# Peptides against a protein of PDB entry 7AE7: the designs that were tried, part 7

Target 1, 321 residues: chain A of PDB entry 7AE7
Amino acid sequence: KVYKDLREFLEVLEQEGQLIRVKEEVNPEPDIAAAGRAAANLGKNQPAVFFEKIKGYKYSVVTNVHGSWQNHALMLGLDKNTSTKDQFYELNRRWDKFPVPPNVVKREAAPCKENVIDKDINLFEILPLYRINEQDGGFYISKASVVTADPEYPDDFNKLNVGTYRIQVKDRDRVGIQALAMHDIAVQLEKAEAENKPLPIAITIGNNPLVTFMASTPVGYNQNEYEFVGALQDGVPMDIVKSDLYDHLYVPAGSEVVLEGHIIPRVRTVEGPFGEFPGSYSGARLQCEVKIDRITHRTNPIFENLYLGIPWTEIDYLMAL

## One batch from the design tools (peptide; made by RFdiffusion4, then SolubleMPNN)

Design b1_p8_6_s3 (from b1_p8_6, 6 letters changed)
Fold by OpenDDE base, seed 2:
Structure b1_p8_6_s3 (fold): chain B 321 residues (1-321), chain A 8 residues (1-8)
Amino acid sequence: as target 1 above (321 residues)
Amino acid sequence: LPEAPLAA
């Protein structure tokens, strides 16, 4: 099976008994993080946890979507009991199908374009934000697929990068982003900052699970993650759509939320602390800052976010294959 | 401990 979006995957997870639906209203803290940690601590058959109602917010949260080998098997359209070995074999078999170019759909056909916010942007109205760990310095978006391009080669589709980066919410329309030198976004940002230009960015949340998987998988600078998504879909192209602000940026057509904006050149602002993947906190440090200029979103958008901490958690599953 | 950047 191939999934067009997060919703189709969540439906399968639920059908397969790999999703816990929490229908009662929860507190964003500590309930979401507590449930994420609890789900991770099951050690096997870890389900996604879907929160339908969050106190003080309008929309839902889902966590632990990639948080088990069963969920990974289902992501690949395999039987949920497929062994890690067989998943790895199938993943590698499909990997060899690269490149599988995506389909560019029209704006009117893209679910991520159902709603537009172009003024009075407030991330808190769209995303049920919470601290992932108690001592986090703020609210983090931990599972976004971030789209950037090479400023020198903006029309080179092979240099279009889809990555996952640590993002702290800094204001209603501002986020901090961790662009480490080892990531493709840092190369692209360096080029923009050399000319004191903004780097165009689209932060996409709640995607086709293979998009999220590929955004957490390092590939070559001249390899497009969307073309790997098509390969991992066993040769079925994924659907992308042009961003609203930038002709050269393409986002997953089915994204729950798309935050379009720019990395402000030569600005660094305090970000952190954050509970890291080893279960230790990193200190506060200066990070890049993104201005959000436009939001597009599906009706009743689902905020997909991950819990991370002492291994093994969802992030470890995403990085294991 | 190095921050694990998620990849890409």
Scores: peptide ipSAE 0.143, ipTM 0.866, DockQ to the pose 0.058; fails the geometry check
Fold by OpenDDE base, seed 5:
Structure b1_p8_6_s3 (fold): chain B 321 residues (1-321), chain A 8 residues (1-8)
Amino acid sequence: as target 1 above (321 residues)
Amino acid sequence: LPEAPLAA
């Protein structure tokens, strides 16, 4: 089984008994984080948790999508009871199919383009934002696939980077992003900042689960994560679409929400504290700032976000293979 | 303690 988007995967999770649907209205805090924390301990299956209604918000949240070995097996299109060993074997077998180039679809064929917001941008109107841990310094987007390119080689598709980074919401149209020196985004940002230029960015939320997986998997600087997604789909290309603002950035065609903007050069603002994966807080520090200039989204977009804290949580499953 | 970027 290959998934075009998050929705197709959630359907399979539900069919396989790997999704809990919460139909009653919940409070964004503490209910979503509490469920994310609990989901790691919810029996043998550790299902995804889908919240249909969040008080004060229009749209839904899903968490713990990658938060079990069963969900990981299903992501690979395997039986949910496939052993970790066999999942690893299959992952390695498919990895050798790299590169599998993506299909570039027309704008009109991309579900992520169903709606556009280009004025009066307010992230709170699109995303049901909440604190992941109680003492977080703000609202975090913890599971975004962030698309950037090399500003020196913008047309080199092999240098197009799709990564996962810690993102704090700072304002209606601004987010903080943690671009650490060890990540490909930092190389690209350094080049932009050397010339005092903005770095174009697309922050994508709610993707094909293999996109999220690859965005969380380090690869070479000259290797495109989308070409690995095609490999992990056993040779089936994934669908991408050109961003609206930038000719050189491509986003997953099926993304629930795409935040298009730029990293402001040589600007650093306070971000954090944040509850980290060991279950300890990192202190507040200066981080990069992104201005959001355009949003595209599916109708009734689903906010996919992960919980992290004391192991073992969803993040640990994403990093384990 | 390492900060948790799941980054590519």
Scores: peptide ipSAE 0.140, ipTM 0.866, DockQ to the pose 0.057
Fold by OpenDDE base, seed 3:
Structure b1_p8_6_s3 (fold): chain B 321 residues (1-321), chain A 8 residues (1-8)
Amino acid sequence: as target 1 above (321 residues)
Amino acid sequence: LPEAPLAA
């Protein structure tokens, strides 16, 4: 099975008994984080948890989407009871199909373009934000697929990067982003900042599960994550669409939310602390700042976010294969 | 300790 978007995957998870739907109104804190922590330890199947109603917010949250071997098997379109060995074998077999170029769809065919916000941007109106861990210095977006390009080679599709980075919400229209020197985004940012130019960025939330998987999987600087998604779909191309602000940035056609903007050149602001995947806190640090200039989103967007803490959690499943 | 999340 191949998935066009998060919603198709959530439907399969629900059909397979790998999703719990919480229909009652919950408090964003501590309920969502508590459920994320619990989900990693909920029986043998470790289901995703979908919150339909969050107090004070309009939209839903889903967590633990990649948080089990069963969910990982289903992501690959395999039987949920497929062994980790057989999942690994199939992943490697499909990996050798790289590259599989994506399909560029028209704007009108892209679900992520159903709604546009270009003024009075407020992230809190679109995303049901909460603290992942109690001592977090704010609200984090922990499972975004961040799209950037090489500013010297903007038309080189092989240098288009789709990565996952720590993102703290800083204001209604600003986020902090952790761009570490070892990541491809840092190389691209360095080039932009050398010229004192903004780096164009699209922060995408709630994607096809293989997009999220590839955004968390390091590949070569001259290798496009979307072309690996097509490989992992056993040769079926994924659908992408141009961003609204930038002709050279392409986003998943099925994204629940797309935050379009720019990294402000040579600006660093305080970000953190944040509860890290080993179960320890990283301190406050100076990090990059993104201005959000435009939002596109699906009607009734689902905020997919990841809980992390003391192993084993959802992030450990994303790292394991 | 390495910082999360995983990045490409």
Scores: peptide ipSAE 0.142, ipTM 0.865, DockQ to the pose 0.056
Fold by OpenDDE base, seed 1:
Structure b1_p8_6_s3 (fold): chain B 321 residues (1-321), chain A 8 residues (1-8)
Amino acid sequence: as target 1 above (321 residues)
Amino acid sequence: LPEAPLAA
């Protein structure tokens, strides 16, 4: 099976007994993180946890979507009981189908375009933000697929990058982003900053699970993650749509939320501390800052976010293959 | 300490 969006995947997870639906109102802290940790600690068949109601917020949260081998098998459209070995073999078989170019859909056909916010931007009105771990220095978006391009080659689709980066909310319309030198976004940012220009960015949340997987998987600088998504869909192209602000940026058509904006050139602000994947904290440090200029979102958007801490957690499953 | 290298 191939999934168009997060919602179609969540439906399958629920049908397969791999999703817990929490219908009662919860506190954003500590309840979301506590449930994510508890789900991870089940040892096997770790379900996604979907929170329908969060106190102080309008919309829902889902966590632990990739948090088990069963969920990983289902992401690949396999039987949930497919062995890790067989999942690995199938992944490798499909990997060789690269490249599978995506379909570019019209704006009116893209669910991520159902609603637009272009003024008075407030991330807290759209995302039920919380601290993932108790000692986090703020609210984090931990599972976004971040779209950037090479500012020197904006029309080179092979250089379009879809990555996952640590993102701290800094204000209603600002986020900090960790662009490490080893990541493709850092190369692109360096080019923009050399000219003191903003780097165009689209931060996408709540995607087709294979987009999230590929955004967490290092590929070559001249390899497009969307073309790997099509390969991992066994040759079925994924659907992308042009961003509203930038002609050269394409986002998943089915994204729950798209934050469009720019990395502010030559600005660094304090970000952190953050609970890292080993279960240890990294300290506060200077990071890049993104101004959010436009939001598009699905009606009743689902905030997909990742819990991480002492292994094994969802992040370990995303990096295991 | 290794920072979360989840980035592509």
Scores: peptide ipSAE 0.142, ipTM 0.866, DockQ to the pose 0.057; fails the geometry check

Design b1_p8_8_s1 (from b1_p8_8, 3 letters changed)
Fold by OpenDDE base, seed 3:
Structure b1_p8_8_s1 (fold): chain B 321 residues (1-321), chain A 8 residues (1-8)
Amino acid sequence: as target 1 above (321 residues)
Amino acid sequence: SKVFVPPK
């Protein structure tokens, strides 16, 4: 099984008994985080948790999508009871199919383009934001696949980077992003900042689960994550679409939400604290600032977000293989 | 690509 988008994967999770649907209206705090933590603590068969209604918000949230070995098996299109050993074997077998180039679809064929917001941008109207942990310094987008390119080689598709980074919401149209020196985004940002230029960015939320997986998997600077997604789909290309603002950035065609904007050059603002995956807070630090200039989104977009805390949580599953 | 890496 190959998934076009998050929704197809959620359907399979539900069919396989690996998704809990919460139909009752919940409070964004503490209910979402509490449910995410509870799901992680089940020890076996940890399901995704889908919240249909959140008080004060218009749209839905899903958590713990990758939060179990069963969900991981299903992501690979395997039986949910496939052993971790066999999952590893299959993943490695498919890995050797790299590169599998993606299909570039037309704008009108991309579900992520169904709706456009280009003025009066307010992230709170699109994303049901909540604190993941009680002591978080704000609201975090924890499972975004962030697309950037090399500003020196914008047309080199092999240098297109899709990564997962800590993102704090700072304002209606601003987010902080943690771009550490060890990350490919930091290399690209350094080049932009050397010229005092903005770095184009697309922050994509609610993707094909293999996109999210590859965004959390380190690859070479000259290796495109989308070409690995095709490999992990056992040779089936994934669908991407050109971003609206930038000719050189491509986003997953099926993304629930795409935040297009730029990292402001040579600006650093306070971000944090945030409860990290080891169950400790990293403290407040100066981080990059992103201006959101345009949003595209599917109708009734699903905010996929990740709970993290004391191991073993969803992030540990994403990094395990 | 990058996952949440706690600052060392």
Scores: peptide ipSAE 0.026, ipTM 0.694, DockQ to the pose 0.057; fails the geometry check
Fold by OpenDDE base, seed 1:
Structure b1_p8_8_s1 (fold): chain B 321 residues (1-321), chain A 8 residues (1-8)
Amino acid sequence: as target 1 above (321 residues)
Amino acid sequence: SKVFVPPK
């Protein structure tokens, strides 16, 4: 089983009894975080939690999508009761198929292009934002697959980076991003900042679950995460599409929301605190700032976000293999 | 690494 997007995966999770659908209107806080923690605390068979209605917002939230071994098995297209050992074996077998190049689809064929916002950008209108943990210094996008490229080699597809980074919403059209020195995005940003140039960025939300998995998996600087997704799909290429603003950035064709913009060169602003894995808070610190210049999104976009805290939570499963 | 990790 291969998934084109988050929606196909959520359908399978629901069919397999691994998704709780909350139909009544909830408060963004504390209800979403409370449900995420409750799902994690089940200890086994932890389901995704899908919130259809959120007070004050138009769209839905899903959390805990990768929050169990059962969900992990289903992500790999395996029986939900596949042992962790067998999941590991299968993952390793498929890993050896790297590279499997993605398909580049036309803009008209990409669901992430159904709607465009290119003026009066307001992230609060497109994402039901909330505090993931009660003491967070703001609203976080915690499960985005962030796409950047090497500004010196923009046409080298092997250097295209898809990673998961801590992102705090700072304004209607601005987010803070944590680019640590050990991350590939930091290498790319350093090159851009040396020339006092913006670094093009696409922050993609609500993806094929293997994209999210690979975005959270360290790979070599010259290895493309999309080519690993194809490997993990047992040789089936994933679909990507060119970003609207940048010819050299490609995003998952099925993303629920794509935030296109740039990291502002040589600007650092206060971000945090944030409740991180494994349940400790990192203090407020200066971080990079992204200006959002364009949004594309699916109709009725689903905000996929991650709950994290005291283990085991979704992040532990994402990093376990 | 390219995941959420505590600051060093």
Scores: peptide ipSAE 0.028, ipTM 0.694, DockQ to the pose 0.062
Fold by OpenDDE base, seed 2:
Structure b1_p8_8_s1 (fold): chain B 321 residues (1-321), chain A 8 residues (1-8)
Amino acid sequence: as target 1 above (321 residues)
Amino acid sequence: SKVFVPPK
């Protein structure tokens, strides 16, 4: 089984009894985080939690999508009861198929392009934002696949980076991003900032589960995560589409939400605190600032977000293999 | 120290 998008995966999770659907209206705080924590603490059988209705918001939230070995098996198209050993074996077998180049689809064929917001951008209208942890200094997007390129080699597809980074919502059209020196995004940002240029960025939310998996998986600077997604799909290419603002950035065709913008060069603003893995808080520090210039999204977009807390949580499963 | 995500 290969998934085109998050929705196909959520359907399978539900069919397999690995998704709890919360139909009643919930408060974004504390209910979402509380349910996420509860799900993460269900031993070895942690379901995804899908919130259909969130007070004060239009759209839904899903959390704990990767929050169990069963969900991980299903992500790989395996039986949900496949052992961790067999999952590892299959993952490694498929890994050797790298590279599997993605299919570039036309804009009109990409679900992420169904709706466009190019003025009066307000992230709170598109994303049901909430505090993930009680002491978080703000609202975080914790499960985004962030797309950036090498500004020196923008046309080198192998240098296209898809990564997961800590993102705090700072304003209606601004986010802070933690670009640590050890991350590929920091290398790319350094090059842009050396010339006092913005770094183009696409922050993608609600993806094919293997995209999210690969975004959280370290790979070489000259290795494209999308080509690993195709490998992990057992040789089936994933679908990507060109970003609207940038010819050199490609996003998953099935993304629920795509935030297109730029990292402002040589600007740092206060970000945090945030409850990091493994449940410790990072203090407030100066971080990069992203201006959101354009949003594309699917109709009725699902906000996929991660719970971070004391192990074993969803992030532990994403980093375990 | 562990960060939010591994090097990426």
Scores: peptide ipSAE 0.024, ipTM 0.675, DockQ to the pose 0.056
Fold by OpenDDE base, seed 5:
Formats: sequence, C-alpha cells, structure tokens
Structure b1_p8_8_s1 (fold): chain B 321 residues (1-321), chain A 8 residues (1-8)
Amino acid sequence: as target 1 above (321 residues)
Amino acid sequence: SKVFVPPK
C-alpha cells in the first residue's frame, strides 16, 4: 500500500488499532506532551495519538505517527506485525530502486493548496503550538520536512534538499531553525549568505509518512529525497507540487501545512533550550531565523508533531533503520 | 539529513 498523504496513513493506523483518538478537549500544555510520553511508554505497540480538540486552537494535533515498529511496518505498506529484520530487508530492497522521480502535479490538484494565507500571518492560528517538554524555551515544530535548494544550482533537482530540522517558533511569522554545518541546508545557506541573499525555504508539515521518514534519513547532497520516497513506495512516484513563492522549490502535494519563506541572511537569534532525543537539553544558541511569507494548507489541517525524550521515542524509530 | 545531533 502507498499513501498519498498523512490522512490516508492515519486512517490505516486507526483501522489497524495503532491510533488512539482523543475526543475530549485537552490543554496544549501539559496534556499533549504528557500523552505523547505516555504513548511512547505503552509497551511494544505504541500507537499514534490524535487530539481532535485543543483548548484555544481550531485544529488538531497528531503525535507518535512513526512511534512504533508496527507503525513503521504500516508506513512501508507491510503487515503491522512484520519483524524489524524483514522491514529492514524490504527497505534495502526498495532502496535499490532509486531514483524514482516524483510526479509534478498541477496546483489545482494539490491538497496543500486548498487554503492560502499571504498577509497577517499568524502561525498560532494555523498550528496548535505547545511545548514538547516542560523546559523547552518555546514551541517547536519537530517533524517538519524542510525544502531548500542550492542557490548556485537552483534548477538542479538532485540538489533539492528535504530535511528535518529543529524549528522553534519565534513570532507570529518567524521561526528559528537549527542549521548545523554538517547538514545540507547549512551548505546551501552558506552559499546564500556569502552573497548576502535570503535562502528560499518551504517548511512542510503533515506529510506522506515516507516523506517524513526520508527527511530524517541522510542521503547524498546530490540525491533527492523525493526520488527515494518513490523507491520506498516500491517504484510508485510520489506527488509533488511547485511552491507558490519559488519556481525551484517543490513540496509534497498532500502536505497539511506549508510554510513558505526565507532564511534571513547573516541574522542569528537566540534559540532554545530544547529537550533532545537522548533525554538531554541542548542549551540556548544563536540560530538562523526564517521569515514566513506565505502559508498554504489543507482544510482543517492536522499538525503532525513529534515527542522527544528519553529513548525509545518516535525519533528513535525514525532513525533506527 | 538528520538534524537532531546529540550535544557534543
């Protein structure tokens, strides 16, 4: 089975008994994080947790989507009880199908384009933001697939990068992003900053689970993550659509929310602290700042976010294979 | 690329 978007995957998770639906209104803090932690500790069958109603917000949150081996198997379109060994074998088999180029769909065919916000941007109106851990220095978007390109080769699709980065919400239309020197985004940013130019960026939230998986998987600088998604879909291309602001950036057609903007050149602001995957806090540091210039989103967008804490949490499942 | 790097 291949999933076009997060919603198709969530439907399968629910059918397979791998999703808990919380129908009662919850407080963003501490309830979401508490439930995320609890779900991570529910034993071997950690379900996704879908929060339908969040006090003070309009939209829903889902967490622990990749938070178990069962969910990981289902992501691959396998039986939920497929062993980790067999999942690994199948992943490797499919990996060799790279590259599988994506389908570029028309704007009208892309669910992520259903709604547009291009003025008076307020991230709090579109995302039910909360602290993932109590001591976090702010609200984090922890499971975004961030799309950037090489500013020297903007039309080279092989250099289009889809990665997961630590993102702190800084203002209604600003986020901090951790671009470490070892990451492809840092290479691209360095090139932009050398010329004192903004780096175009699309921060995509709530994707096809294989997009999220590949965004968290290291690949070569000249390898496109979307082409691996097609490989992991056993040769079925994924659907992408051109961003609204940039001709050279493509986003998953089915994204729940797309934040389009730019990294401000040569600006660094305080970001953190944040509870990292080993269960330790990384201190506050100066990080890059992104201006959000445009939002596109599905109607009633689902905010997919990740809980991080002492292993074994969702991030560990994403990184295990 | 995997962004969450343990603090060295």
Scores: peptide ipSAE 0.027, ipTM 0.699, DockQ to the pose 0.059

Design b1_p8_8_s2 (from b1_p8_8, 4 letters changed)
Fold by OpenDDE base, seed 5:
Structure b1_p8_8_s2 (fold): chain B 321 residues (1-321), chain A 8 residues (1-8)
Amino acid sequence: as target 1 above (321 residues)
Amino acid sequence: EKVFVAPK
């Protein structure tokens, strides 16, 4: 089984008894974080938790999507009871199929383009934001697949990076992003900042589960995560679409929400604290700042976010293989 | 890339 988007995966999770649907209205805090924390420890199957109604918000949240071995097996299109050993074996077997180039679809064929917000941007109107941990210095987007390119080689598809980074919401149209020197985004940002230029960025939320997996998996600087997604789909290409603002950035065609913008060059603002893996708080630090310039989203977008804390949490399952 | 690194 190959998934085009998050919704197809959530459907399979629900069919397989790996998703709990919460239909009653919940409070963003503490209910979502509490459920995310609990879900990673709930019973033998550790299901995803889908919140249909969140007080003060219009849209839904899903958490713990990757938060079990069963969900991880299903992500690979395997039986949910496939052993971790067999999952690892299959992952490695498929890994050798790299590269599998993605299909570039037309804008009109991409579900992530159903709706556009290009003025009066307010992230709180699109994302049901909440604190993941009680002592977090703000609202975090913890499961985004962030797309950036090398500003020296913007048309080199092999240097297109899809990564997962700590993102704090700073304002209605601003986010802080942690770009550590060891990460590919930091290399790209350094090049942009050397010329005092913005770094184009697309922050994608609610993706094909293998995109999210690959965004959390280290690969070479000259290796494209989308080409690994195709490999992990056993040779089936994934669908990508050109970003609206940038010709050289491509996003998953099925993303629930795409935040397009730029990292402001040579600007650093206070970000944090944040409850990190494995349950320690990082102090407040100066981090990069992103201006959001455009949003595209599916109708009734689902905010996929993960809980992070004392192991085992969803992030531990994402990073275990 | 795995970006959630606890500062050492």
Scores: peptide ipSAE 0.036, ipTM 0.757, DockQ to the pose 0.061
Fold by OpenDDE base, seed 2:
Structure b1_p8_8_s2 (fold): chain B 321 residues (1-321), chain A 8 residues (1-8)
Amino acid sequence: as target 1 above (321 residues)
Amino acid sequence: EKVFVAPK
């Protein structure tokens, strides 16, 4: 089974008994995080948790999508009871198919383009934002696939980076992003900042589960994550579409939400604290700031977000193989 | 330094 988008995967998770659908209205805090923690702490067969109704918000949240070996098996289109060993073997077998170039679809064929917001941007109107942990200094987007390119080689598709980074919502149209020096985004940002130029960015939320997996998987600077997604789809290309603002940035065609904007050069603002994956808080520090200039989204967008805490959580499954 | 996600 190959998934075009998050929705197709959620359907399979539900069919396989790996999704809890919460139909009653919940409070963003503490209910979402509490359920995320509870799901992560089940020890075995951890389901995704889908919140249909969130008080004060229009749209839904899903958590713990990758939060178990069963969900990981299903992501690979395997039987949910496939052993970790067999999942690893299959993953490696498919990995060797790299590169599998994506299909570039027309704008009109991309579900992520169904709706556009290009003025009066307010992230809180599109994303049901909440604190993931009680001591978090704000609202975090923890499961975004962030697309950036090399400013020196913008047309080199091999240098297109799809990564997962810590993102704090700072304002209606601003996010902080943690671009650590060891990340490819930091290399690209350094080049932009050397010339005092903005770095184009597309922050994509609610993707094909293999996109999210690859965004969390380290690859070479000259390797495109989308070409690994095609490999992990056993040779079936994924669908991408050109971003609206930038000719050189491509986003997953099926993304629930795409935040297009730029990293402001040579600006650093306070970000954090945040409860990180080891179950410890990183202190507040100065981080990069992104201005959101345009949003595209599917109708009734699903906010896919990650719970982080004491292992094992969803992030540990994403990083385990 | 603590990392949110593995280096990408």
Scores: peptide ipSAE 0.030, ipTM 0.704, DockQ to the pose 0.077
Fold by OpenDDE base, seed 1:
Structure b1_p8_8_s2 (fold): chain B 321 residues (1-321), chain A 8 residues (1-8)
Amino acid sequence: as target 1 above (321 residues)
Amino acid sequence: EKVFVAPK
């Protein structure tokens, strides 16, 4: 089984008894984080939790999508009871199929292009934002697949980077991003900042689960995460589409929300604190700032976000293999 | 790339 988008995966999770649907209106805090922690604490068969209605917001949230070995097996299109060992062997077998180039679809064929917001940008109108942990310094986007390119080699598809980074919402149209020196985005940003130029960025939310998995998996600077997604789909290419603002950035065709913008050169603003994956808080520090210039989204977009804290949580399953 | 690495 191959998934085109998050919605196809959520359908399978629900069919397999690996999704809890919360139909009653919830408070964004503490209910979403509390449910994410509670789901993680089940120890096995941890389901995704889908919130249909969030007080004060228009759209839905899903959490804990990758939060179990059963969900991980289903992501690979395997039986949910496939052992971790057999999942590992299958992952390795498929990994050797790299590269599998993606299909570039037309704009009109991409679900992520159903709606456009190009003025009066307000992230709070599109994403049901909340604090993931109670002492977070703000609202975080914790499960985005962030697309950037090498500004020196923008047409080199092998240098297109799809990564997952800590993102704090700073304003209606601004987010902080943690670009650590060990990440490929930091190399690309350094090149842009040397020229005092913006770094083009697309922050994609609610993806094909293998895109999210690969965005959380380290690969070489000259290796494209989308070509690994095709390998992990056992040789079936994934679908990507050109971003609206940038000819050199490609996003998953099925993304629920795409935030297109730029990293502001040579600007650093305070970000944090944030509850990290060990279950400890990292302090506030200066981080990069992104201006959001355009949003594209599916009709009734699903905000996919993860809970993290004392292991094991969703992030530990994403990083385990 | 690995998601959230705590600052060293």
Scores: peptide ipSAE 0.022, ipTM 0.657, DockQ to the pose 0.060
Fold by OpenDDE base, seed 4:
Structure b1_p8_8_s2 (fold): chain B 321 residues (1-321), chain A 8 residues (1-8)
Amino acid sequence: as target 1 above (321 residues)
Amino acid sequence: EKVFVAPK
């Protein structure tokens, strides 16, 4: 099975008994984080948890999507009971198919383009935001696939980076992003900031699970994550679409939400604290700031977000490869 | 420095 989007994957998770659907209204805090932590602790068959109704918000949240070996097997289109060894074998076999170039679809064919917000942007109207851990300094987007390009080589598709970074919501149309020097985004940002130019960015939420997986998997600077997604789909290309604001940025066609904007050059604002993957807090520090200039989203967008804390949590499964 | 995810 190959998935075009998060929704197709969630359907399979539900069919396979790997999704808990919460139909009753929940409080964003602490219920979502509590469920993420609990789901991580359910033993061998940690399911995704889908919240249909969140108090004070219009849309749904799903968490723990990658939070088990069963979910990981299903992501690969394998039987949910496929051993970790066999999953790794299959992943490695498919990895050798790189590169598998994506299909560029037309704007009208991309579900992520169903709705557009280009004025009066308010992230809280689109995303049911909450604190992942109680002592977090704000609301985090923890499972976004962030698309940036090399500003020196904007048309070099091999340098298009799709990564996962810590993102704190700062305002209705602003997010902080942790661009560490060891990340490819930091290399690209450094080039932009040298010229005092904005770095174009697309923050994509709720993707094909292999996109999210590849966004968390380190690859070479000159290797495109979308071409690995096609490899991991056993040679089936994934669908991407051009961003609305930037001709050189491509986003997954099926993304639930796409935040298009720019990293503001040479601006740093307070971000954190944040409960990190070892179960320890990173202190507040100055981080990059993104201005959101445009949002595209699917109708009734699903906010896919990740709980992290003391191992093992969903993030540990994403990084286990 | 603490890393949120593996280098990308």
Scores: peptide ipSAE 0.041, ipTM 0.745, DockQ to the pose 0.076

